Peptides against a protein of PDB entry 2N1D. Designs and how they scored, part 79

Target 1, 169 residues: chain A of PDB entry 2N1D
Amino acid sequence: EVKVKIPEELKPWLVDDWDLITRQKQLFYLPAKKNVDSILEDYANYKKSRGNTDNKEYAVNEVVAGIKEYFNVMLGTQLLYKFERPQYAEILADHPDAPMSQVYGAPHLLRLFVRIGAMLAYTPLDEKSLALLLNYLHDFLKYLAKNSATLFSASDYEVAPPEYHRKAV

## One batch from the design tools (peptide; made by RFdiffusion4, then SolubleMPNN)

Design b1_p18_7_s4 (from b1_p18_7, 9 letters changed)
Fold by OpenDDE base, seed 4:
Structure b1_p18_7_s4 (fold): chain B 169 residues (1-169), chain A 18 residues (1-18)
Amino acid sequence: as target 1 above (169 residues)
Amino acid sequence: DELDARVAEAEAALGSAA
């Protein structure tokens, strides 16, 4: 299978995120103050500012589009913990026409990269294309790591109210 | 290591419906 390496800097966050949700029974505040669309846009702009060639810039845009697409497809089915299901249902009801990349933020985006490898394993890509894609995914992850102080914070979570617990269990 | 094991645990729980 395809393995996407998570930067060491972000591994603790994956654990903390998991802990906040599943053990501390907290929820990430939605809609996110900085949603996935915004994060990807910032990344694209960041890459542009680094003096990329036209070809590389195009590639970045395609990667961003791909990440967004994968996120929107996978969020509801693969990127949520059980405890988050009622919240997701509420989001769907309140934002029926909005892609989840406009609602969710960095923590859930990071979760994508934990699961995307399995999806890529079934994607018909040649070896070179896959390697290139993986390089960009890793590059993006490094970007997330670089900006982790602003993107990942336990303060973006809050304890779910008792009435939520009744829905979640 | 321990961290990787915990990450794996978090990963395993993703998408869980039960």
Scores: peptide ipSAE 0.680, ipTM 0.936, DockQ to the pose 0.719
Fold by OpenDDE base, seed 2:
Structure b1_p18_7_s4 (fold): chain B 169 residues (1-169), chain A 18 residues (1-18)
Amino acid sequence: as target 1 above (169 residues)
Amino acid sequence: DELDARVAEAEAALGSAA
């Protein structure tokens, strides 16, 4: 098993996100004002601005690409709460070919890191490669924590309308 | 701790089918 540690700063958000959706019956507003693609791009640019070498920049780009790919693969099947299913279905109907990284935002991206460890356990990576990848994933999570005030907000959620409740129950 | 337990609860609920 591969365990990805969530920064302590972001753990409360995972709980709040869960509560907003499952208990308060709210939905994250879609499409996200700042989608996963944008967040990953900002991270990559942030890393480049820190004076990384060409090789390090390449590694960051590969990590970003990997995170995006895993997110797009896992969102629909592993990163949604039951209450979010009708919303996801509507997104698929309206935007059938759009990658979910262009639709969803930071909260769902953070959820990825709760589940990605299990997926990485099945990847044929040597120990050194896996350690490097994990370091970058943790680095990215720390970036999310650093920017949490702008990335995670309950104001990005809305109370689901009555007609949604009828579809969800 | 309690926070980790709550996170685990949130994690367990992810991917739940409708």
Scores: peptide ipSAE 0.677, ipTM 0.936, DockQ to the pose 0.733
Fold by OpenDDE base, seed 3:
Structure b1_p18_7_s4 (fold): chain B 169 residues (1-169), chain A 18 residues (1-18)
Amino acid sequence: as target 1 above (169 residues)
Amino acid sequence: DELDARVAEAEAALGSAA
C-alpha cells in the first residue's frame, strides 16, 4: 500500500471534522465558500510564484488536475460520512452536472488524502513517477497545513435542522 | 498515539452508506 502522510498540523482537523459531522450532527455549508477548484488553483499559483522551472510548473498542473479528478470520482463513494448522505443527494439534485470539486471545500479535500494512497497502489506508475507524485501530494498537504487557519474552520459548519435528522442517522 | 487512533476511527467511518 502507498502511504500518504498527513501533516501533524492537520490531523486534529480530521478528528474535529469527523466529530462535527458524526457526533455534533452538523453539516459543512454547501456550496463551499472556497471550493476545491479554488484551493487547487491557489496552490498552483503559489508554486508558480516560487520560481519553478517550466518543467516543474507542468508537473504541478498535472498533479492539480489529478487531485481534482480523484476528488470528483471518490467524493460520493468514499469521502462522505453517513450523516452527509442526504446533503449529497440534495447537491446532486440541485447541481446534476457540476463536478463536486466546485461544490465541496477544504475539509472534504483533506479526507481525500486519507484514502488516495490505496487508490494509487493500483495505478500503473513506475517507481520514479510514483515517488514524484507522492512528493507533490505531500507538498500540497504542507500547503494546506500552512493555510489551515483560513481553510479549516468550525464556523463553516452548521447544525442540521430537525427535518434533516429524520432522514439521516 | 491517541490522535492517530482517532484519525483512524474517522477514516474508518468514511464512505459509510446511508
Scores: peptide ipSAE 0.679, ipTM 0.937, DockQ to the pose 0.743
Fold by OpenDDE base, seed 5:
Structure b1_p18_7_s4 (fold): chain B 169 residues (1-169), chain A 18 residues (1-18)
Amino acid sequence: as target 1 above (169 residues)
Amino acid sequence: DELDARVAEAEAALGSAA
């Protein structure tokens, strides 16, 4: 099994996110004020600004591209709670060709890293490549933790209206 | 660890279909 370690600072957020949606019946405001694309772009720029070599920049870009791809593939099937399904359906209807990385934000991106380990376990990577990838994933997670105050907030959620509850039965 | 247990619970609920 491939284990992706979630920073301790972000573990409480995973629980709060789960609670906000499943227990408090709230929804993350969509489209996100800061979407996954923007977060990944900021990360890439952050890494570049720290004096990375050309090779390191290339690697970061590849990792960012990979994270984006995994997110877009997994969001609809792996990263939503049942209560969020009607919202997702509405997003698909209104924006059928938009990648979910342009709609969703940090909370859903963080959920990816809870599930990505299992996916990587079935990916044909040699040990060296896998270790390198994991290092970058952990580095990215550290970045999320560093910026958690601006990326994760309960104020980005709102109580679902009565009409939504009827759809979410 | 209680926190890890709660995270696991959240994880288990992900991907559920309506």
Scores: peptide ipSAE 0.681, ipTM 0.938, DockQ to the pose 0.746

Design b1_p18_8_s1 (from b1_p18_8, 11 letters changed)
Fold by OpenDDE base, seed 5:
Structure b1_p18_8_s1 (fold): chain B 169 residues (1-169), chain A 18 residues (1-18)
Amino acid sequence: as target 1 above (169 residues)
Amino acid sequence: SEEKFDAELEKILADLGV
């Protein structure tokens, strides 16, 4: 078992996110004002600005690429609540060739880290590689926590219209 | 806060991906 620890500052947001969608029947506004690609780019630039060596910069870029890939693979199958399925279907119809990292934002990105641990448990990574990856993932999560005030807001959600309710459970 | 999240985590995990 691989455990990815969510920062304490972000744990309440996961609950709020769940509540907004499943109980309050709201939807995250799509396309995101700040999408996953942008968040990852900002993180990479942040790390580079901190005076990292060239090798460290390369590692950050690889981690960013990995997170992006995992997000794009897992979004549709593992990171959505049932109520969000009609919205996802509409997004696929409107953006058939766009990676979901260009459409979705911080809340869905955070959901990735709830599921990624189980996924990593079945990846053929040696102990050293896995430890390094986990360190980078935790570093990224700390970045999200540091910027949580700008990345996570209930104002980014909107009440789904009655028409949406008829096709969603 | 951690315990509160843990109590709700099962609900989150159950609903995600469905």
Scores: peptide ipSAE 0.174, ipTM 0.822, DockQ to the pose 0.750
Fold by OpenDDE base, seed 1:
Structure b1_p18_8_s1 (fold): chain B 169 residues (1-169), chain A 18 residues (1-18)
Amino acid sequence: as target 1 above (169 residues)
Amino acid sequence: SEEKFDAELEKILADLGV
């Protein structure tokens, strides 16, 4: 199994995120103020600003594109808690043609990395390519950790209204 | 699936001593 290591700085956030949704019955405010597309774009620009070669820039762009694709594929089926299902249905109704990377934000993006390892295990990559990909994924996670103060906040969640609770039952 | 996601999160929680 391919293991993607989550930075220790971000593990507490995964717990907080879980608690906010499942125990406190809160929802992440959607559409996100800073969506996944924006986060990935910022990362790519950050890497470019550090003097990467053309080849390195190409690799970063491919990694960003890959993360975005996996997120959009996995969000609805693998990255949501049961309590978030009605919200997702409303998002699909309101934004039927929008990729979820334009709707959801950092917390859900972080959840991807809890699951992406299992998906990569079945991806036809040679050992060298897989190692390179993992290095970039870990680099991206370190970027998230470095910017965690601006990307992860409980203030981006709100208590679900009573009518939502009825839909979530 | 959500069940598999919960299982992975449980592993993370275990690593945190929860």
Scores: peptide ipSAE 0.095, ipTM 0.753, DockQ to the pose 0.099
Fold by OpenDDE base, seed 3:
Structure b1_p18_8_s1 (fold): chain B 169 residues (1-169), chain A 18 residues (1-18)
Amino acid sequence: as target 1 above (169 residues)
Amino acid sequence: SEEKFDAELEKILADLGV
């Protein structure tokens, strides 16, 4: 299995995220105020502002595109707790053609990196390409950690209404 | 310890996708 290391600063957030959803029965507010697309765009712009060469810019864009693709593919099957499934079903019904990267935000994006390692293990990449990809993924995670105060907040969650509880439990 | 915390986190996150 390919190991993707989560920054220590973000590990407590994953616990809080889990607690908010599973134990406190809250839901992340959707559509996200700041969706995955915007977070990735901000990262790309951040990297460009750091004086990257043309080749590095191209690589960043490819990484961003890849993260977006993985997120959109994995969100519904890999990145949701059971309690969130009715919400996801409602999103699909209301926005059938919208990529989930336009709906969900930072917490779910962070969850991707808990699971992406297993997916990368089946990706036909040579050792050098995989190492490069992992470096960018870790770089992106460092970016998330650096901006964690603005990206991760319990205030983005809300208590699920009683009718939702009947659907989920 | 960090290792104990990681093990606990892994247990917590096991519910993802289930």
Scores: peptide ipSAE 0.305, ipTM 0.870, DockQ to the pose 0.670
Fold by OpenDDE base, seed 2:
Structure b1_p18_8_s1 (fold): chain B 169 residues (1-169), chain A 18 residues (1-18)
Amino acid sequence: as target 1 above (169 residues)
Amino acid sequence: SEEKFDAELEKILADLGV
C-alpha cells in the first residue's frame, strides 16, 4: 500500500467537509469559484517563482498534469459522497464534455489524496520514481495547507434545497 | 482525542465513493 500523508492542518477540513455534506446536507457550490485547474496552475506558478531549474519545472508540470488526470478519472466514481451524486448528474447533463477539474474545487481535490494511494499501488513505478512522485504530492498538499484559509471555507457550501433532497434518495 | 479523530477519518473513508 502506498501511503499519502495528509497534513495535520487539512485533516480537520476533511472531517468538516464530510460533515457539511453528509450530516448537514449541504452542497459545495458549483461551478467552483476556484476550480482544480486554477489551483494546480497557481501551484505550478508558485513553484516556478521559487527559482526552480528547468528540469524541476518540468517535473512540477508533469505532476500537475498527473494530478489533474487522476482527479478527472476518479471524481465521479470515488470522490463523491452519496448525497452529492444528484448534483454530479446535473453537472454531467449540463456539461457533458467538461473535465471535472474545471467544475470542482479544493475540497474535492483534497479528497483525491485520500484515495490516490491505493491507485498508485497498482502503478508500475520503480521505487525511485515513486518516491519522487510522493515527494511532489506531499509538497502539493503542503501548498494546500499553506493556502487553506482561502481554499477551504464552509461559506462555499450551501444548504441543499428541498427539491434536491427528493432526488438524493 | 486522536482516537476520535481517527474514527471520523474512517467514516470519511467508508462514505466516500459509495
Scores: peptide ipSAE 0.165, ipTM 0.807, DockQ to the pose 0.720

Design b1_p18_8_s2 (from b1_p18_8, 7 letters changed)
Fold by OpenDDE base, seed 5:
Structure b1_p18_8_s2 (fold): chain B 169 residues (1-169), chain A 18 residues (1-18)
Amino acid sequence: as target 1 above (169 residues)
Amino acid sequence: MEKEMEEKIKKILEELGV
């Protein structure tokens, strides 16, 4: 198994996110005010503004593209709690061709990194490529931690209406 | 506290996607 270490600063948020949805029966507001695409774009711009070499810029773009792809592939099957499934079904009905990176936001993106390690174990990457990828994934997670105050907020969740609760139970 | 957090994360892993 490939281990992706989540910063300690972000672990409490994972728990809060879990609690908001599974115990408090709330839903993250969709479409996200700041979606995954926007977060990744901000990260890429942040890295570019720090005076990186051309090669480093290329690597950042590739990592961003990779994270986006993994997110879009894994969201529906691996990154949702049972309570969120009706909401996901509604999103698919309303936006059948939209990538989920344009709909969901930071909390679900963070969940990706809880699961991505297991997925990378089945990816045919050599040791050197995998190490490089992991370094950038950890760098991105550090970025999320640095900006956690603006990216993660309980105010982005809302109590699910009674009609939703009935079909999600 | 770290051990407790790790256990909570494990629970999250078990509940995601099911």
Scores: peptide ipSAE 0.486, ipTM 0.921, DockQ to the pose 0.802
Fold by OpenDDE base, seed 3:
Structure b1_p18_8_s2 (fold): chain B 169 residues (1-169), chain A 18 residues (1-18)
Amino acid sequence: as target 1 above (169 residues)
Amino acid sequence: MEKEMEEKIKKILEELGV
């Protein structure tokens, strides 16, 4: 098992996200005002602007690409609560060719890191490569934590209409 | 509390994807 540690400051948000959807029966507003693609782009630019003695620009880009790929693959099957399924179906119908990284935002991206560890366990990476990847994933999570005030907000959720409740439950 | 939070995260893991 590959363990991806979630920053402590982001764990409460995971709980709030869970509560908003599963208990409060709200939905994250889609398409996201700030989608996963943009978040990853901002991160990449952030890393490039910082600069260091190690030329890791290529690595950052690869990590960003990887996170995006994992997200797009896992969103529909592993990153949604049951209540969100009808919304996802609507998204697929309305945006059949759009990657989910262009539709969903920070909360769902954070959920990826709750599940990605299990997926990485099946990825054919050598020990060094895996360690490097994990370091970047943790670095990205730190970035999310640093920007959590702007990335995570309950105001991005809306109460689902009654007709939605009937088909979701 | 860390222990309580971990239990909540565990619950989240169980409910995601179902």
Scores: peptide ipSAE 0.485, ipTM 0.920, DockQ to the pose 0.778
Fold by OpenDDE base, seed 1:
Order: C-alpha cells, then structure tokens, then sequence
Structure b1_p18_8_s2 (fold): chain B 169 residues (1-169), chain A 18 residues (1-18)
C-alpha cells in the first residue's frame, strides 16, 4: 500500500481518541463545532496567504476537494469505532443527504489518513502525480500538527447517556 | 519507540470500521 506518514505529534492523539470512545465510552459531540469543511477551508486559506501562485492555489483546491470526497466516502464504513455506530445512525436518520464533512470534525479527519493509503494504492495515478499528492497530504498533516492544540481536545467529547448505551448493542 | 508506537496504532486502529 501507499505509505502516508502521520506526524509523531499526532500519534498520541489517535491513541487518546481511541481510549475516549472505546474504553471511556464517550462520543465526539456532533455536529462538530469546527467541521471538516471548515478545517479544509482554513488550510486552503493558509496556503494562499503563504504566497502561492495561481497554479499552486489550484492544486491546493484540488487536494482539499479530494480529501473531502475521500472523507465523505470512507467515514461510515472505515472511520468509526463500533461504539459510534448508533450515533452515526442518528445522524443519517436526521440528515440522510448531508455530507459527513459538515458534521464530523478533526479527530475523524485524522483517522482518514490512517486508512487513505490503501485506497490511494488502487487509484490510477501516475508516479509523479502520486508523489505530488502525497506531498500535499503530508503538508496538510503538518498543518494539523501545527494547529493540534486548537483542533484536538478531549473537551469535545462527552460521556454517552444511558439511553445511548441501551441502544448500543 | 517509533516502532512501538506504530505497532500500537496499527493494532488499535484495526478496530475502525468494525
């Protein structure tokens, strides 16, 4: 598979995220205060402010669009723990056509980059295009790491209520 | 340390999508 390296600064968060949900039986508050769409928009604006040329700006926009699409496709099937399934079902019932990038936030977005490598391996890209894409993905991950203090917080999680546990089989 | 963290993450994140 294609190797996507997660910054060392973000690896502990993946473990904390797992612990909060799987062991502590907490849920990320939905809809997210800062959703995936907003995070990607901030990144694009950040890159623009760094003095990118028009060509580079177009490339950033395409990468952002790609990340958003992959997230929306993969969230329900590959990026959720078992404990999160009832919550996801409620979101789908209330908003069946809403893109998940408008509902979920940074923690679930980070999970994408753990799984995206396998998907990219089957994407028909030439070697140069793949290398460029990987560079942008790593650049985006560095951006997440740089802003991790504002993007990742245990305070965005809450203990699941008793009603949730009753329907969580 | 990096290898240990990678193995831990690999094991833990196998629970995703279940």
Amino acid sequence: as target 1 above (169 residues)
Amino acid sequence: MEKEMEEKIKKILEELGV
Scores: peptide ipSAE 0.481, ipTM 0.918, DockQ to the pose 0.724
Fold by OpenDDE base, seed 4:
Structure b1_p18_8_s2 (fold): chain B 169 residues (1-169), chain A 18 residues (1-18)
Amino acid sequence: as target 1 above (169 residues)
Amino acid sequence: MEKEMEEKIKKILEELGV
């Protein structure tokens, strides 16, 4: 199976995110102050500013597009905890046809990389393409780790109101 | 530490998408 290694700096956050949602019954504030689109744009700009070649820049854009697409496809079905389902339903109602990358933020984006390995295992990629993709995914994760102080905060979550608890079965 | 963290991540994997 394809293994996407999560940086050690981000693993504790995955646990904190899990705890905030599932045990503390909090919700990530939506729409995100900094959505996935913005994070990916910042990453792309960051890579472009690092003296990359045209080919590398093109590759970054393709990777960003790919991550965005994977996120938008997987968010609703694979990246939410049970407690978040009512919130997602509200988002769909309030933002019809909007890509979830414009609504959700860093925590949910990080969850993608917990699941994406399994998805890639069933994607027909040659060895070279897969290695390149994995390198960029790991590079992006390193970027998230580097900026974790600004991207991941418990203050972006809030206690769900009682009426929400009744919706979340 | 690493083993403990990996077990927690495993739990996350099991609970996502449910």
Scores: peptide ipSAE 0.490, ipTM 0.921, DockQ to the pose 0.816

Design b1_p18_8_s3 (from b1_p18_8, 7 letters changed)
Fold by OpenDDE base, seed 3:
Structure b1_p18_8_s3 (fold): chain B 169 residues (1-169), chain A 18 residues (1-18)
Amino acid sequence: as target 1 above (169 residues)
Amino acid sequence: DEEKFEAEIEKILEELGV
């Protein structure tokens, strides 16, 4: 198993996210005001502005593309709580052709990194490539931590209506 | 898969003493 370490400053958010959804029966507002695509774009631009070489820029773009792909593949099957399933079904019905990276935001993106390690264990990457990827993933997580005040907020959640509760039981 | 995700979150919760 490949272990991706979540920054300590983001672990409390995972707890809050869990609490908001599973205990308080709230839902993240969708489509997200700032979606995963936008977050990744901001990260890429941030890295480019730091004076990276052309090769490093290429690597960042590849990492961004990879994170996006993993997110889009894993969101529906691995990153949702039971309570969120009806919402996801509604999103699929309303936006059948939209990648989930254009719908969901930072909280769900963070959830990816809870599970991505297990998925990476099945990727045919050599040791050096995997190490490089892990470095970028951790770098991205640090970026999320640095910007956590703007990316993670309980105000982005809303109490689910009573009719939703009946569907989600 | 959903259960595995929740289990990982539970591990984090336990780690944090929640």
Scores: peptide ipSAE 0.128, ipTM 0.779, DockQ to the pose 0.099
Fold by OpenDDE base, seed 5:
Structure b1_p18_8_s3 (fold): chain B 169 residues (1-169), chain A 18 residues (1-18)
Amino acid sequence: as target 1 above (169 residues)
Amino acid sequence: DEEKFEAEIEKILEELGV
């Protein structure tokens, strides 16, 4: 298994996210005020503003594209708690062709990095390429940690109505 | 897959002493 280290600053958020959904029976407000696409765009612009060369910009863009693709593939099958399934079904019904990176936000994006290591284990990358990718992933996670105050908030969640509980068997 | 995700979260909870 490929190990992707979650920054210690963000681990407590995963706990809070888990608690809000599974124990407090709340839902993240959708569509997100700041979706995954915008977060990744901000990161790319941040990297470009720090005097990176064209080659580095290309690499960042490829990493961003990769993260977005992985998120869109994995969200529905690997990154949701059971309680969130009815909400996801409603999103699919209302927006069948919308990528989930345009709907969901930072909390679900962070969940990706809990599972991405297992996916990378089955990706045919040489050691050098894998190391480079891991460096970028960790760099992105550090970016999330740096901006955690604006990206992660319990105020982005709402108590699910009683009718939702009946659907969430 | 859902169960695997929750299992990974459980590991993090254990590491943090929750």
Scores: peptide ipSAE 0.285, ipTM 0.857, DockQ to the pose 0.099
Fold by OpenDDE base, seed 2:
Structure b1_p18_8_s3 (fold): chain B 169 residues (1-169), chain A 18 residues (1-18)
Amino acid sequence: as target 1 above (169 residues)
Amino acid sequence: DEEKFEAEIEKILEELGV
């Protein structure tokens, strides 16, 4: 099994996110004011500004592309709580061809890293490639932790209206 | 605290994707 370690700074947020949705019956506001695409772009630019070589820049772009792909594939089936299903259905109905990385934001992106380890365990990567990928994933998570004050906020959630509660039954 | 968080993460894993 491949273990992706979540930074200690972000573990409390995962709990808060879970609590906001499952216990407080709130929803993350969609479309996100800062979507996954934007977050990944900012990360790539951040890495570029740190004086990386051309090869490292290429590697970062590949990692960003990979994270985006995994997110878009896994969001609907593995990264949502049951209470969020009606909201997702509405998004699909209104925007059937839109990648979810353009709709969802940081909280759902963070959830990806709770699940991605299990997926990587069945990915045909050699030991060296896997180690490199894990290093980049952990680097990205550290970036999220560094910017957590602007990326993770309970104010981005809202109380679901009574009409939604009926859909979520 | 760490044990508490790990336990909660496990709960999160169980509830995601449902």
Scores: peptide ipSAE 0.220, ipTM 0.827, DockQ to the pose 0.814
Fold by OpenDDE base, seed 4:
Structure b1_p18_8_s3 (fold): chain B 169 residues (1-169), chain A 18 residues (1-18)
Amino acid sequence: as target 1 above (169 residues)
Amino acid sequence: DEEKFEAEIEKILEELGV
């Protein structure tokens, strides 16, 4: 099994995110003020500014592209709580053909890493490639942890209106 | 696979003692 370790700094946020939606019946504000695309772009730029070699920059871009692709594929079916399904339906109606990485933000991106390990377990990667990928995924997660104060906030959520509750069955 | 995702969160919750 491929294990992607979530930084200890972000584990409480996963709980808070769960609590906000499941217990408090709130929804993450969409479209996100800072969407997944922008977060990944910031990460890529951050890595480039750290004096990485050209080869490392290329690798970062590939990792970013991969994360984006995984997110866009998995969001609708694997990264949403039941309570969020009506919201997702609205997003699909309002933004047809738009990648979800342009709509959703950091909390949902973090959820990807809860599940991505299982997906990678079925991906035909050699040991070296897998190790490299895992290193970058953990590096990205550390980046999220470092910027958690700006990326993860309960203020990005809002109480769902009563009419939403009625359709969130 | 929504149920599987929620199960993963449950594991996290257990690890945190919540």
Scores: peptide ipSAE 0.134, ipTM 0.782, DockQ to the pose 0.099

